# Peptides against a protein of PDB entry 2YKT, part 173

Target 1, 231 residues: chain A of PDB entry 2YKT
Amino acid sequence: SRSEEMHRLTENVYKTIMEQFNPSLRNFIAMGKNYEKALAGVTYAAKGYFDALVKMGELASESQGSKELGDVLFQMAEVHRQIQNQLEEMLKSFHNELLTQLEQKVELDSRYLSAALKKYQTEQRSKGDALDKCQAELKKLRKKSQGSKNPQKYSDKELQYIDAISNKQGELENYVSDGYKTALTEERRRFCFLVEKQCAVAKNSAAYHSKGKELLAQKLPLWQQACADPS

## One batch from the design tools (peptide; made by RFdiffusion4, then SolubleMPNN)

Design b2_p21_7_s3 (from b2_p21_7, 10 letters changed)
Fold by OpenDDE base, seed 2:
Structure b2_p21_7_s3 (fold): chain B 231 residues (1-231), chain A 21 residues (1-21)
Amino acid sequence: as target 1 above (231 residues)
Amino acid sequence: PVTDEQLEKLKEQLQEIYESA
Protein backbone atom coordinates (compact mmCIF):
# COMPACT_ATOMS: atom_id res chain seq x y z
CA SER B 1 0.00 0.00 0.00
CA ARG B 2 0.96 3.67 -0.28
CA SER B 3 1.26 3.97 3.50
CA GLU B 4 3.45 0.88 3.73
CA GLU B 5 5.76 2.16 1.02
CA MET B 6 6.04 5.57 2.65
CA HIS B 7 6.71 3.87 5.99
CA ARG B 8 9.60 1.93 4.44
CA LEU B 9 10.98 5.14 2.94
CA THR B 10 10.79 6.86 6.33
CA GLU B 11 12.64 4.06 8.09
CA ASN B 12 15.26 4.01 5.33
CA VAL B 13 15.97 7.73 5.80
CA TYR B 14 16.61 7.24 9.54
CA LYS B 15 18.69 4.12 8.87
CA THR B 16 20.76 5.96 6.26
CA ILE B 17 21.54 8.75 8.73
CA MET B 18 22.37 6.32 11.54
CA GLU B 19 24.26 3.70 9.53
CA GLN B 20 25.87 5.78 6.76
CA PHE B 21 25.97 9.50 7.59
CA ASN B 22 26.99 9.37 11.27
CA PRO B 23 29.74 6.75 10.81
CA SER B 24 31.05 8.74 7.84
CA LEU B 25 30.95 11.89 9.96
CA ARG B 26 32.99 10.16 12.69
CA ASN B 27 35.52 9.22 10.04
CA PHE B 28 35.49 12.80 8.76
CA ILE B 29 36.28 14.05 12.28
CA ALA B 30 39.12 11.53 12.59
CA MET B 31 40.57 12.64 9.25
CA GLY B 32 40.22 16.25 10.40
CA LYS B 33 42.24 15.49 13.54
CA ASN B 34 44.91 13.83 11.43
CA TYR B 35 45.02 16.86 9.15
CA GLU B 36 45.31 19.19 12.17
CA LYS B 37 48.16 17.10 13.58
CA ALA B 38 50.01 17.16 10.27
CA LEU B 39 49.68 20.95 10.02
CA ALA B 40 50.94 21.31 13.59
CA GLY B 41 53.89 19.16 12.58
CA VAL B 42 54.55 21.42 9.59
CA THR B 43 54.50 24.44 11.89
CA TYR B 44 57.05 22.87 14.20
CA ALA B 45 59.34 21.83 11.36
CA ALA B 46 59.06 25.26 9.75
CA LYS B 47 60.14 26.90 13.02
CA GLY B 48 63.38 24.94 12.93
CA TYR B 49 64.01 25.89 9.32
CA PHE B 50 63.45 29.61 9.85
CA ASP B 51 65.40 29.63 13.12
CA ALA B 52 68.29 28.31 11.06
CA LEU B 53 67.64 31.10 8.54
CA VAL B 54 67.88 33.64 11.37
CA LYS B 55 71.28 32.18 12.24
CA MET B 56 72.40 32.79 8.66
CA GLY B 57 71.13 36.36 9.01
CA GLU B 58 73.22 36.82 12.15
CA LEU B 59 76.32 35.68 10.29
CA ALA B 60 75.57 38.13 7.48
CA SER B 61 75.18 40.94 10.01
CA GLU B 62 78.60 40.10 11.46
CA SER B 63 80.26 40.12 8.03
CA GLN B 64 82.07 43.12 6.57
CA GLY B 65 80.51 43.05 3.12
CA SER B 66 77.03 41.50 3.60
CA LYS B 67 75.52 43.35 6.60
CA GLU B 68 72.44 44.57 4.75
CA LEU B 69 71.63 41.01 3.67
CA GLY B 70 71.32 40.13 7.35
CA ASP B 71 68.28 42.41 7.59
CA VAL B 72 66.76 40.79 4.51
CA LEU B 73 67.13 37.32 6.01
CA PHE B 74 65.61 38.53 9.30
CA GLN B 75 62.66 39.99 7.39
CA MET B 76 62.12 36.70 5.59
CA ALA B 77 62.00 34.88 8.92
CA GLU B 78 59.67 37.50 10.43
CA VAL B 79 57.19 37.29 7.54
CA HIS B 80 57.16 33.53 7.98
CA ARG B 81 56.46 33.97 11.71
CA GLN B 82 53.46 36.16 10.92
CA ILE B 83 52.14 33.65 8.38
CA GLN B 84 52.54 30.84 10.91
CA ASN B 85 50.68 32.85 13.55
CA GLN B 86 47.78 33.13 11.13
CA LEU B 87 47.93 29.40 10.49
CA GLU B 88 47.85 28.65 14.22
CA GLU B 89 44.82 30.89 14.62
CA MET B 90 43.10 29.07 11.77
CA LEU B 91 43.95 25.70 13.34
CA LYS B 92 42.56 26.81 16.69
CA SER B 93 39.31 27.75 14.99
CA PHE B 94 39.33 24.51 13.02
CA HIS B 95 39.61 22.55 16.25
CA ASN B 96 37.22 24.52 18.44
CA GLU B 97 34.54 25.51 15.96
CA LEU B 98 34.46 22.48 13.66
CA LEU B 99 35.89 19.31 15.18
CA THR B 100 34.73 19.77 18.77
CA GLN B 101 31.21 20.74 17.74
CA LEU B 102 30.92 17.85 15.31
CA GLU B 103 32.10 15.44 18.01
CA GLN B 104 29.52 16.75 20.46
CA LYS B 105 26.79 16.49 17.86
CA VAL B 106 27.56 12.99 16.60
CA GLU B 107 27.57 11.48 20.10
CA LEU B 108 24.19 12.98 20.98
CA ASP B 109 22.74 12.27 17.56
CA SER B 110 23.10 8.50 17.76
CA ARG B 111 20.89 8.36 20.84
CA TYR B 112 18.44 10.94 19.54
CA LEU B 113 17.87 9.32 16.15
CA SER B 114 17.47 5.87 17.65
CA ALA B 115 14.84 7.15 20.05
CA ALA B 116 13.08 9.21 17.37
CA LEU B 117 12.89 6.22 15.03
CA LYS B 118 11.58 3.96 17.79
CA LYS B 119 8.91 6.50 18.73
CA TYR B 120 7.82 6.75 15.11
CA GLN B 121 7.76 2.96 14.71
CA THR B 122 5.75 2.47 17.89
CA GLU B 123 3.12 5.01 16.92
CA GLN B 124 2.94 3.79 13.33
CA ARG B 125 2.46 0.22 14.53
CA SER B 126 -0.18 1.30 17.03
CA LYS B 127 -2.19 3.05 14.33
CA GLY B 128 -1.72 0.14 11.94
CA ASP B 129 -2.85 -2.39 14.53
CA ALA B 130 -5.92 -0.34 15.36
CA LEU B 131 -6.82 -0.20 11.67
CA ASP B 132 -6.29 -3.94 11.24
CA LYS B 133 -8.48 -4.63 14.25
CA CYS B 134 -11.34 -2.59 12.82
CA GLN B 135 -10.99 -4.31 9.45
CA ALA B 136 -11.04 -7.70 11.13
CA GLU B 137 -14.14 -6.80 13.14
CA LEU B 138 -15.92 -5.61 10.01
CA LYS B 139 -15.07 -8.88 8.28
CA LYS B 140 -16.45 -10.85 11.22
CA LEU B 141 -19.60 -8.76 11.25
CA ARG B 142 -20.16 -9.30 7.53
CA LYS B 143 -19.78 -13.05 7.93
CA LYS B 144 -22.30 -12.99 10.75
CA SER B 145 -24.70 -10.91 8.68
CA GLN B 146 -24.49 -13.28 5.71
CA GLY B 147 -25.42 -16.20 7.93
CA SER B 148 -28.31 -14.36 9.59
CA LYS B 149 -31.99 -14.39 8.65
CA ASN B 150 -32.09 -10.67 9.49
CA PRO B 151 -29.04 -8.98 7.91
CA GLN B 152 -30.55 -5.52 8.41
CA LYS B 153 -29.93 -5.87 12.15
CA TYR B 154 -26.20 -5.38 11.53
CA SER B 155 -26.39 -2.57 8.94
CA ASP B 156 -25.83 0.32 11.36
CA LYS B 157 -22.86 -1.37 13.00
CA GLU B 158 -21.37 -2.15 9.59
CA LEU B 159 -21.59 1.52 8.62
CA GLN B 160 -19.88 2.48 11.88
CA TYR B 161 -16.96 0.17 11.17
CA ILE B 162 -16.68 1.43 7.58
CA ASP B 163 -16.47 5.00 8.85
CA ALA B 164 -13.96 4.04 11.55
CA ILE B 165 -11.77 2.25 8.99
CA SER B 166 -11.87 5.24 6.65
CA ASN B 167 -10.88 7.61 9.46
CA LYS B 168 -8.11 5.36 10.78
CA GLN B 169 -6.75 4.85 7.26
CA GLY B 170 -6.61 8.60 6.75
CA GLU B 171 -4.91 9.15 10.11
CA LEU B 172 -2.31 6.48 9.37
CA GLU B 173 -1.55 7.93 5.94
CA ASN B 174 -1.20 11.43 7.37
CA TYR B 175 1.01 10.24 10.22
CA VAL B 176 3.33 8.33 7.88
CA SER B 177 3.43 11.26 5.45
CA ASP B 178 4.37 13.67 8.24
CA GLY B 179 6.92 11.18 9.51
CA TYR B 180 8.56 11.04 6.09
CA LYS B 181 8.73 14.84 5.83
CA THR B 182 10.22 15.01 9.33
CA ALA B 183 12.84 12.39 8.47
CA LEU B 184 13.86 14.25 5.30
CA THR B 185 14.09 17.48 7.29
CA GLU B 186 16.35 15.77 9.85
CA GLU B 187 18.60 14.51 7.06
CA ARG B 188 18.81 17.90 5.36
CA ARG B 189 19.53 19.64 8.66
CA ARG B 190 22.60 17.47 9.21
CA PHE B 191 24.00 18.13 5.74
CA CYS B 192 23.29 21.84 6.10
CA PHE B 193 25.11 21.90 9.43
CA LEU B 194 28.15 20.29 7.81
CA VAL B 195 28.07 22.76 4.91
CA GLU B 196 27.78 25.72 7.29
CA LYS B 197 30.71 24.51 9.39
CA GLN B 198 32.81 23.99 6.27
CA CYS B 199 31.94 27.51 5.14
CA ALA B 200 33.35 28.83 8.42
CA VAL B 201 36.52 26.81 7.85
CA ALA B 202 36.75 28.13 4.30
CA LYS B 203 36.47 31.73 5.51
CA ASN B 204 39.23 31.22 8.07
CA SER B 205 41.39 29.50 5.46
CA ALA B 206 40.83 32.35 3.02
CA ALA B 207 41.94 34.85 5.68
CA TYR B 208 45.12 32.85 6.27
CA HIS B 209 45.92 32.65 2.55
CA SER B 210 45.15 36.33 1.91
CA LYS B 211 47.39 37.45 4.79
CA GLY B 212 50.24 35.32 3.50
CA LYS B 213 49.80 36.63 -0.04
CA GLU B 214 49.71 40.22 1.19
CA LEU B 215 52.84 39.94 3.33
CA LEU B 216 54.87 38.19 0.64
CA ALA B 217 53.70 40.55 -2.11
CA GLN B 218 54.83 43.50 -0.02
CA LYS B 219 58.33 42.21 0.74
CA LEU B 220 59.34 39.93 -2.13
CA PRO B 221 60.33 42.74 -4.56
CA LEU B 222 62.64 44.19 -1.90
CA TRP B 223 64.27 40.84 -1.22
CA GLN B 224 64.76 40.16 -4.93
CA GLN B 225 66.62 43.46 -5.34
CA ALA B 226 68.85 43.05 -2.26
CA CYS B 227 71.78 41.40 -4.06
CA ALA B 228 71.75 43.92 -6.89
CA ASP B 229 72.38 46.82 -4.51
CA PRO B 230 76.00 47.64 -3.66
CA SER B 231 77.20 47.15 -0.11
CA PRO A 1 14.61 2.52 26.12
CA VAL A 2 14.76 6.32 25.89
CA THR A 3 11.73 8.01 27.45
CA ASP A 4 9.85 10.85 25.77
CA GLU A 5 11.37 13.22 28.31
CA GLN A 6 14.86 12.01 27.54
CA LEU A 7 14.17 12.34 23.83
CA GLU A 8 13.10 15.96 24.26
CA LYS A 9 16.20 16.68 26.33
CA LEU A 10 18.42 15.24 23.60
CA LYS A 11 16.55 17.28 21.01
CA GLU A 12 17.14 20.45 23.02
CA GLN A 13 20.84 19.67 23.42
CA LEU A 14 21.18 19.12 19.68
CA GLN A 15 19.25 22.31 19.00
CA GLU A 16 21.74 24.25 21.12
CA ILE A 17 24.57 22.90 18.97
CA TYR A 18 22.74 23.80 15.74
CA GLU A 19 22.05 27.33 16.96
CA SER A 20 25.66 27.86 18.05
CA ALA A 21 26.81 27.45 14.45
Scores: peptide ipSAE 0.261, ipTM 0.831, DockQ to the pose 0.030
Fold by OpenDDE base, seed 5:
Structure b2_p21_7_s3 (fold): chain B 231 residues (1-231), chain A 21 residues (1-21)
Amino acid sequence: as target 1 above (231 residues)
Amino acid sequence: PVTDEQLEKLKEQLQEIYESA
């Protein structure tokens, strides 16, 4: 029946969230943690490289003929430091605002969805069983009426069962329909949440890249000219 | 089994997370 099909669809939505979306989200979080760790590793490795560059700048500053190039090398290292600071801020936000919140969400969601599905199933079954019972009673009544010498004796009861069946069928159809809409809304909300969180990541990433571009664009022409200018 | 009250509490907690985005 239409109601049975819609019921199956509703259950499948909940099951898809529980069995596909949430496990995939857990994996996404794990991959995010790995990515964070790798970026932290980049920061650490970069520090070593630019600390070594500072050492080269110190040597230039101590030289007789290359003193001004020491300042250039120091500026290069300083710009890198500022870029790395921006990256660290981005990573902090990435951890605290994305990963932690997703972990909290997915943990609560497992419990919530299980209970929500169970509640839906229980109520759907209850309404279905009540409908089936009324249909069965009407069938019994009709059979009794056909065998009776006075069928009119059962006319009022038949009308009552017909009305009850109509009402219960309508209620079941509405309940299942609303259940399906609710399930789809729940699914959409979870995807929207992920999109919104990724938008925040994108904004933070854009800020990081913009800051780096700005700093380098400001200084690079000066650095490029440094060797052309005699001391 | 999760009670109706517990279900509503979980729903509220999730809603707080959703609104924080």
Scores: peptide ipSAE 0.263, ipTM 0.831, DockQ to the pose 0.031
Fold by OpenDDE base, seed 3:
Structure b2_p21_7_s3 (fold): chain B 231 residues (1-231), chain A 21 residues (1-21)
Amino acid sequence: as target 1 above (231 residues)
Amino acid sequence: PVTDEQLEKLKEQLQEIYESA
């Protein structure tokens, strides 16, 4: 029936969220944590590299013929420090605003969706059972009427059951229809949430990249000229 | 089994998360 098919579709939406979306989201969070760890590793490795660069700058500053190049090397390291600070801020936001919130949500959502689906199933079944009962009673009444010497005695009651069946059928259809719309809305909300969180990540990333580009663009011409200048 | 009250609480908690986005 139409209601049965729509019921199946409704259940499938909830199952898809619970069995496909949420597990995938958990994996996404795990991959995010892995990515964060890797970036932290990059940060640490970069620090070592630029600390070594500073050491080279110190040597230049101590030299008789390359003192000015020491300042250049120090500036290179300083720009790196500023870029790194921006990266650290981005990572902090990535962790606190995206990963943590997604993790909290997915945990709550598992419990919520399970309960929501169960409630829907229970109510759907209840309405279905009530309909079936009325249909069964009508069938019994008709059988009784056929065997009766006075079938007119049952005519009003038959009409009452017919009306009840019609009403219950309508209620069931409406309930399942609303359930399906609700399920689709729940699914969309979760995707939208992910998109919105990724937009925040994108904004933070843009800030990081912009800062790096700005600082390097400002200083690079100076650094490129350093060796051409007389000592 | 989750009670209707518990379900509503979970729904509210999730709603707060969604609104913070």
Scores: peptide ipSAE 0.262, ipTM 0.830, DockQ to the pose 0.031
Fold by OpenDDE base, seed 1:
Structure b2_p21_7_s3 (fold): chain B 231 residues (1-231), chain A 21 residues (1-21)
Amino acid sequence: as target 1 above (231 residues)
Amino acid sequence: PVTDEQLEKLKEQLQEIYESA
């Protein structure tokens, strides 16, 4: 029936979220943590590299013929420091706004969705059973009427059961329809949440890239000319 | 089995997370 098909669709939405989406989201979070760790590692390694560059700048500043190149090397290291500060801000956002919130959500969500599905199933079954009971009673009444010498005595009761069946059928169909809409809304809400959190991360990432581009665009021409200038 | 009260509590907790976005 139409209601049975819609019921199956509703259950499938909940099952897809619990069995496919949430496990995939847990994996996404794990991959995000790995990515965060790698970026932190890059930051640490870069610090060592540019600290060593500063040491080369110090040697240039102490030299007789290369003093001006010391300032260039210091500027290169300083630009790196500023870029890294932006990266650190991006990483804070990535951790606090994306990963932490997704972890909190996915843990609660498993319990919620299981309970929500069970509640829906229980109520759907209750309405279905009530409908089946009325249909069975009507069938029994019709059998009695066929065996009776006065079938007209059952006519009013037959009409009452027909009306009850119609009402219960409508109620079941509406309940299942609303259940399906609710399930689809639950699914969409989860994807939207992921998109919104990822957008926040993207904005912070854009700020990091913009800062780096601006600083390097300003300084790189000066650095490229440094060796051509007289000391 | 989760009670209706427990279900509503979980729903509220999730709603707080969604609203923080």
Scores: peptide ipSAE 0.257, ipTM 0.828, DockQ to the pose 0.030

Design b2_p21_7_s4 (from b2_p21_7, 12 letters changed)
Fold by OpenDDE base, seed 5:
Structure b2_p21_7_s4 (fold): chain B 231 residues (1-231), chain A 21 residues (1-21)
Amino acid sequence: as target 1 above (231 residues)
Amino acid sequence: PVTDEQLEELKKKLEEIYKAS
């Protein structure tokens, strides 16, 4: 029946969230943590490289003929430091605003969805069983009426069952329909939440890249000219 | 089994997370 099909669809939506979306989200969080760790590793490795560059700048500053190039090398290292600071801020946000929140959400959601599905199933079954019972009683009544010498005796009861069946069927259909809409809304909300969180990541990433581009664009022409100028 | 009250509490906690975004 239409109601049965819609019921199956509703259950499948909840099951898909519980069995596909949430596990995939957990994996996404894990991959995010790995990515964060790798970026932290980049920061550490970069520090060593640019600390070594500073050392080269010190040597230039101590030289007789290359003193001004020491300042250039120091500026290069300083710009890198500022870029790395921006990256660290981005990573902090990435951890606190994305990963932690998603982790909290997915943990709560597992419990919530299980309970929500169970509640839906229980109520759906209750309404279905009540409908089936009324239909069965009407069938019994009709059989009794057919075998009676006075069928009119059962006419009022028949009308009552017909009305009850109509009402219960309508209620069941509405309940299942609303259940399906609710389930789809729940699914969409979870995807939207992920999209919104990723938008925040994108904004932070854009800020990081913009800062780096700005700093380098400002200084690079100066650095490129440094060797052309006489000491 | 999660009670109706517990379900509502879980829903509330989830809503707090959703609104904080």
Scores: peptide ipSAE 0.290, ipTM 0.850, DockQ to the pose 0.030
Fold by OpenDDE base, seed 4:
Structure b2_p21_7_s4 (fold): chain B 231 residues (1-231), chain A 21 residues (1-21)
Amino acid sequence: as target 1 above (231 residues)
Amino acid sequence: PVTDEQLEELKKKLEEIYKAS
């Protein structure tokens, strides 16, 4: 029946979210954590490199003929520090606004979706069973009426069952239809949530890249000519 | 088995996450 088909579709949507989307999202979060860790590793390694550069700048500053190059080297390290600060801000956002929220959501969602599906299934079955019962009772009544010498005795009851069946059928169809729409909305909402969180990451990433570009564009020409300038 | 009350609580918690977006 139409209601049965739509019921199966509804269940499949919930199952797809629980068995495909949520596990994939957990993997996405795990990959995100790996990416975060790698970027943190870059930050640490870069600190060591630019600290060593500062040391070279100190030596230049102590020299008799290369003092101005010391300032250049210090500026290079300082610009790096500023760029790194932007990266750290991006990473904080990446962690707090995307990974943490997705992790919290997916944990709650596993429990929620299981319960929601179970509730839907229970109610759907309840309505279906009630309909089946009415249909069965009508069939029994008709058999009794057919074998009776006074069929008119059952006419009012027959009408009542017919009306009940019609109402229950409509109720079941509406319930399943609404259930399907709800399930699709739930699925879309989860994808939208992911997109929105990823957009936030993209904005923060853009800010990081823009700041780095601006800082380097400002200073790089000065650094490039430093050795050509007379001491 | 999750009760209806527990289901609503879970829904509420999820809604809080969605609204924080």
Scores: peptide ipSAE 0.293, ipTM 0.852, DockQ to the pose 0.031
Fold by OpenDDE base, seed 1:
Structure b2_p21_7_s4 (fold): chain B 231 residues (1-231), chain A 21 residues (1-21)
Amino acid sequence: as target 1 above (231 residues)
Amino acid sequence: PVTDEQLEELKKKLEEIYKAS
């Protein structure tokens, strides 16, 4: 029936979220943590590299013929420091706004969705059973009427059962329809949440890239000319 | 089995996460 098909669709939405989406989201979070760790590692390694560059700049500043190149090397290291500050801000956002919130949500969500599905199933079954009961009673009444010498005595009760069946059928269909809409809304909300959190991360990432581009665009021409200038 | 009260509490906690975004 139409209601049975819609019921199956509703259950499938909940099952897809619980069995496919949430496990995939947990994996996504795990991969995000790995990515965060790698970026932190890059930051640490870069610090060592540019600290060593500063040391080369110090040697240039102490030299007789290369003093001006010391300033260039210091500027290169300083630009790196500023870029890294932006990266650190991006990483904070990545951790606090994306990963932490997703972790909190996914844990609660498993319990919630299981309970929500069970509640829906229980109520759907209750309404279905009530409908089946009325249909069965009508069938029994019709059998009695066929065996009776006065079938007209059952006519009013037959009409009452027909009306009850119609009402219960409509109620069941509406309940299942609303259940399906609710399930789809639950699914969409989870995807939207992920998209919104990823957008926040993207904005912070854009700030990091913009800062780096601006600083390098300003300084790189100067650095490229440094060796051509007389000391 | 989760009671209706527990279900509502879980829903409330999830709503707090959604609203904080």
Scores: peptide ipSAE 0.288, ipTM 0.850, DockQ to the pose 0.030
Fold by OpenDDE base, seed 3:
Structure b2_p21_7_s4 (fold): chain B 231 residues (1-231), chain A 21 residues (1-21)
Amino acid sequence: as target 1 above (231 residues)
Amino acid sequence: PVTDEQLEELKKKLEEIYKAS
């Protein structure tokens, strides 16, 4: 029936969220944590590299013929420090605003969706059972009327059951229809949430990249000229 | 099994997360 098919569709939406979306989201969070760790590793490795660069700058500053190049090397390291600070801020936001929130949500959502689906199933079944009962009673009544010497005695009651069946059928259909719409809305809301969180990540990333580009663009011409200048 | 009250509480907590985004 139409209601049965729509019921199956509704259940499938919830199952898809619970069995596909949420597990995938958990994996996404795990991959995010892995990515964060890797970036932290980059940060640490970069620090070592630029610390070594500073050491080279110190040597230049101590030299007789390359003192000015020491300043250049120090500036290179300083720009790196500023870029790194921006990266650290981005990572902090990435962790606190995206990963943590997604993790909290997915945990709550698992419990919520399970309960929501169960409630829907229970109510759907209840309405279905009530409909079936009325249909069964009507059938019994018709059988009784058919064997009766006075079938008109049951005519009013038959009409009552017919009306009840019609009403219950409509109620069931409406309930399932609303349930399906609700389920689709729940699904969309979760995707939208992910999109919104990724937008925040994108904004943070843009800030990081912009800062780096700005600083390097400002200083690079100076650094490129350093060796061409007389000592 | 989760009670209706518990379900509503979970829903409320989720709504708070959604609104904060």
Scores: peptide ipSAE 0.292, ipTM 0.851, DockQ to the pose 0.030

Design b2_p21_8_s1 (from b2_p21_8, 17 letters changed)
Fold by OpenDDE base, seed 4:
Structure b2_p21_8_s1 (fold): chain B 231 residues (1-231), chain A 21 residues (1-21)
Amino acid sequence: as target 1 above (231 residues)
Amino acid sequence: DIEEFIEKMMKDMQDFLESMR
C-alpha cells in the first residue's frame, strides 16, 4: 500500500542517517584531525627550512659583494613567517569551528535519532493496528451478513466500519507522510550544518591564501630584480 | 532531548546565515 511504502521510506531515511551519514561524518572528522596534524607538521618543517634560509641571508650580509641579497633572503623568510601566522589562524578555526562542533553533534545524534525513530514507529504501529482491527471486524461482519436471513440488519453497521476504516486510513497516511517530511528535514539539516561549517572554514582558508598571495605579489618583483641590480 | 537538539541546530544555522549578511 501507499502508506506502507511511505513508512518504509521514512524508516530508511532515519536508518541512512544513523548507519551511513553519522559513521561517514565520524570518518570525516577523523580525516580532518589527520589533516590538521599533517599541517602542523608542515609548519614545523617549514620553520626549519626558513630558519636555514635566514642563515644563508646572514652569510650574504657578511659578504662584500652580496650584502643586498642578504636583505632579500631575510624578506623571504619574513614573508613566510607572516604566511605561517595566517595558516595557524586558519588551523585554529578549522579545529574549533568545524572539527570540535561536528564531533560534539555526531556523538549526541545517534541517541536522538534513535529516539525519534522509535517514537515514529510506535505511533505508526498503533495507528496501523487500529486500522487492521477495524478491517478485520468489517470482514467478520460481512461473513455474518452473508449467512443471515436478514442481511439488512447489518447494513448500517457495515457502513460505520467502512467510514471508520476510511478515516483511519487517512489518518495513517497523513501521519506517515508527515513523518517522512520530518525525516527528510532532519537529514537536510545535518547536511546543511556541515555545509555551513565548511563554509566558515573556507572563508578562513581564503583569508590565509589571500594573505599569502598578497605578500608574495608585493615582494616577488623586488626579489626577482635583486640579482640584476648592482650593489 | 530531540527538540532541544533541533532547536540548537536551527539556531546554529540561523546564526551562520546571519553572519553572511
Scores: peptide ipSAE 0.022, ipTM 0.547, DockQ to the pose 0.026
Fold by OpenDDE base, seed 2:
Structure b2_p21_8_s1 (fold): chain B 231 residues (1-231), chain A 21 residues (1-21)
Amino acid sequence: as target 1 above (231 residues)
Amino acid sequence: DIEEFIEKMMKDMQDFLESMR
C-alpha cells in the first residue's frame, strides 16, 4: 500500500542518517584532526626555516657591504611570524569551534535518532494494528451477516466499522506522511549544519589569507628593490 | 522518559544552530 511504502521510505531516511551520514561525519572529523596536525607540523618546520633566515640576516648586519640587507631579511622573518600567528589562531578556531563541536554533536545524535525512530515506529505500529483490528472485525461481521436470517440486524454496525476503517486509514496515512516530512527535515538540518560550520571555517580561512596577502603586498615591493639600491 | 529526552535533544540542536548565525 501507499502507506506501507511511505513508511519504508521514512525508516530508510533515519537509517541513512544513522548508518551513512553519522559514520561519514566521524570520518570527516578524523580527517580534520589529521589536517590540523599536518598544518601544525608545517608551522613547526617553517619556524626552523625562518630562524635560519634570521641567522643569515645577522650575518648581513655584521658585514660592511650588505648591512641594509640584514634589515630586509629580518623584515621577511617578521612578516612570516605574523602570518604564522594568524594561522595558529585559525587552527585554534578550527579545533575548538568546528571539530570539538561536531564531535560532541555526532556522539549524541546516535541516541537521539534511535529514540526518534523508535517513537515513530511504535506509533505507526499502534495505528496500523488498530486499523487491522477494525478490518478483521468487519470481516467477521460480514460472515455473520451472510449466515443470518436477519441480515438487517448487522447493517448499522457494518456502517460504523466502514466509517471507522476510513477514518483510521486517513489518520495512518497522515501520520506516515508527516513522519516522512519530519525525517527529511532532520536529514536536511544535518547537512545544513555541516554547511554552516564549514562556512565559519571558510571565514576564518579568508581572514588568515587576507592578512597574509596584505602584509606581503605592503613589503614585497620594498624587498624587491633592496638589491638594486647601493649601500 | 523518551519524550523528554527527544524534546531536550531537539532544543539543544536548535540552540546550537541558532548560535552559528
Scores: peptide ipSAE 0.023, ipTM 0.624, DockQ to the pose 0.022; fails the geometry check
Fold by OpenDDE base, seed 1:
Structure b2_p21_8_s1 (fold): chain B 231 residues (1-231), chain A 21 residues (1-21)
Amino acid sequence: as target 1 above (231 residues)
Amino acid sequence: DIEEFIEKMMKDMQDFLESMR
């Protein structure tokens, strides 16, 4: 029947979230932590590189003919420091605004969805059983009526069962339909949450890249002319 | 009670979602 098919679809949505989406989300979080760690590693490695650049700047400052180039090299290192600060802010946001929140959500969802599915199943079964019972009683009544010398005595009761069956059928169909819509909404909400959080990460990442571009664009022309203008 | 539990979870979920916007 239509209601039975829709019931199966509803259960499958919940099962998909619980058995596929949530585990995949946990993996996504794990991969995010790995990514964060790698970026921290890049930060550390970059520090070593630009510290070495500062050392070269110190040597230039001690020279007789290249003193001004020391300042250039120091500026290059300083720009890196500023870019690094922006990266660290981005990483903090990545951790606090994405990873931590996703962890909180997936933990909450596990218990929530289990309870929601159980509630739906229980109520659906209850309504289904009530409908089946009424149908069975009507069938029994009709058999009695067929064997009776006075079938008219059962007519009122038959009408009552017919009405009850109709009402219960409609109620069951509506309940299952609403359940399916609810399940789909739950699924969509999870994906929307992920998209929105990733958008926030993207904005922070854009800010990081823009800051770096701005700083370098400001200083690069000066650095490029440094060797042409000894002083 | 499952109903009470779900109501609590729904509230917590709503609060969680609102905190991110």
Scores: peptide ipSAE 0.024, ipTM 0.635, DockQ to the pose 0.021
Fold by OpenDDE base, seed 5:
Structure b2_p21_8_s1 (fold): chain B 231 residues (1-231), chain A 21 residues (1-21)
Amino acid sequence: as target 1 above (231 residues)
Amino acid sequence: DIEEFIEKMMKDMQDFLESMR
């Protein structure tokens, strides 16, 4: 029946969220943490590299013929520091606004979804059982009427059951339909939440890249000219 | 706000779960 099919679809939505979406989200969070860790590693390695660059700048500053190149090397290191600061801000946002929040929600969601599904199933079954009971009673009544010499005696009761069955069928269909819509809405909200949080990350990432581009674009012509301008 | 909605739903469901224990 249509109601049974829609019921199966509803259950499948919840099942998909619990068995596919949530595990995938957990994996996404884990991969995010790994990515964060790797970026932290890059930060550490970069610090060593640019500290060494500063040392080279110091040597240049102490030289007789390359003093101005010392300033260039220091500027290169300083630009790196500023870019790094921007990266750290992005990473903080990435951690606090995306990973932490998703982690908290995904852990709670399994319980929520299980309960929601159970509630739906219980009510759906209750309505279904009530319908089945009425149908069974009507069948019994009709059988009794066919065996009776006075079938008119049961006519009013038959009509009552027919009406009851019709009403209960409609209620069941509406309930299952609403349940399906609710389930789809639940799924969509989870995706939307992920999208919104990822948008924030994207915005912060854009800011990081923009700042780096601006700083380097400003200084690079100066640095490139440094060797062409001896003294 | 989706976040607020989810939080509310989670709270409501948690209350429901507690009532079943």
Scores: peptide ipSAE 0.021, ipTM 0.541, DockQ to the pose 0.023

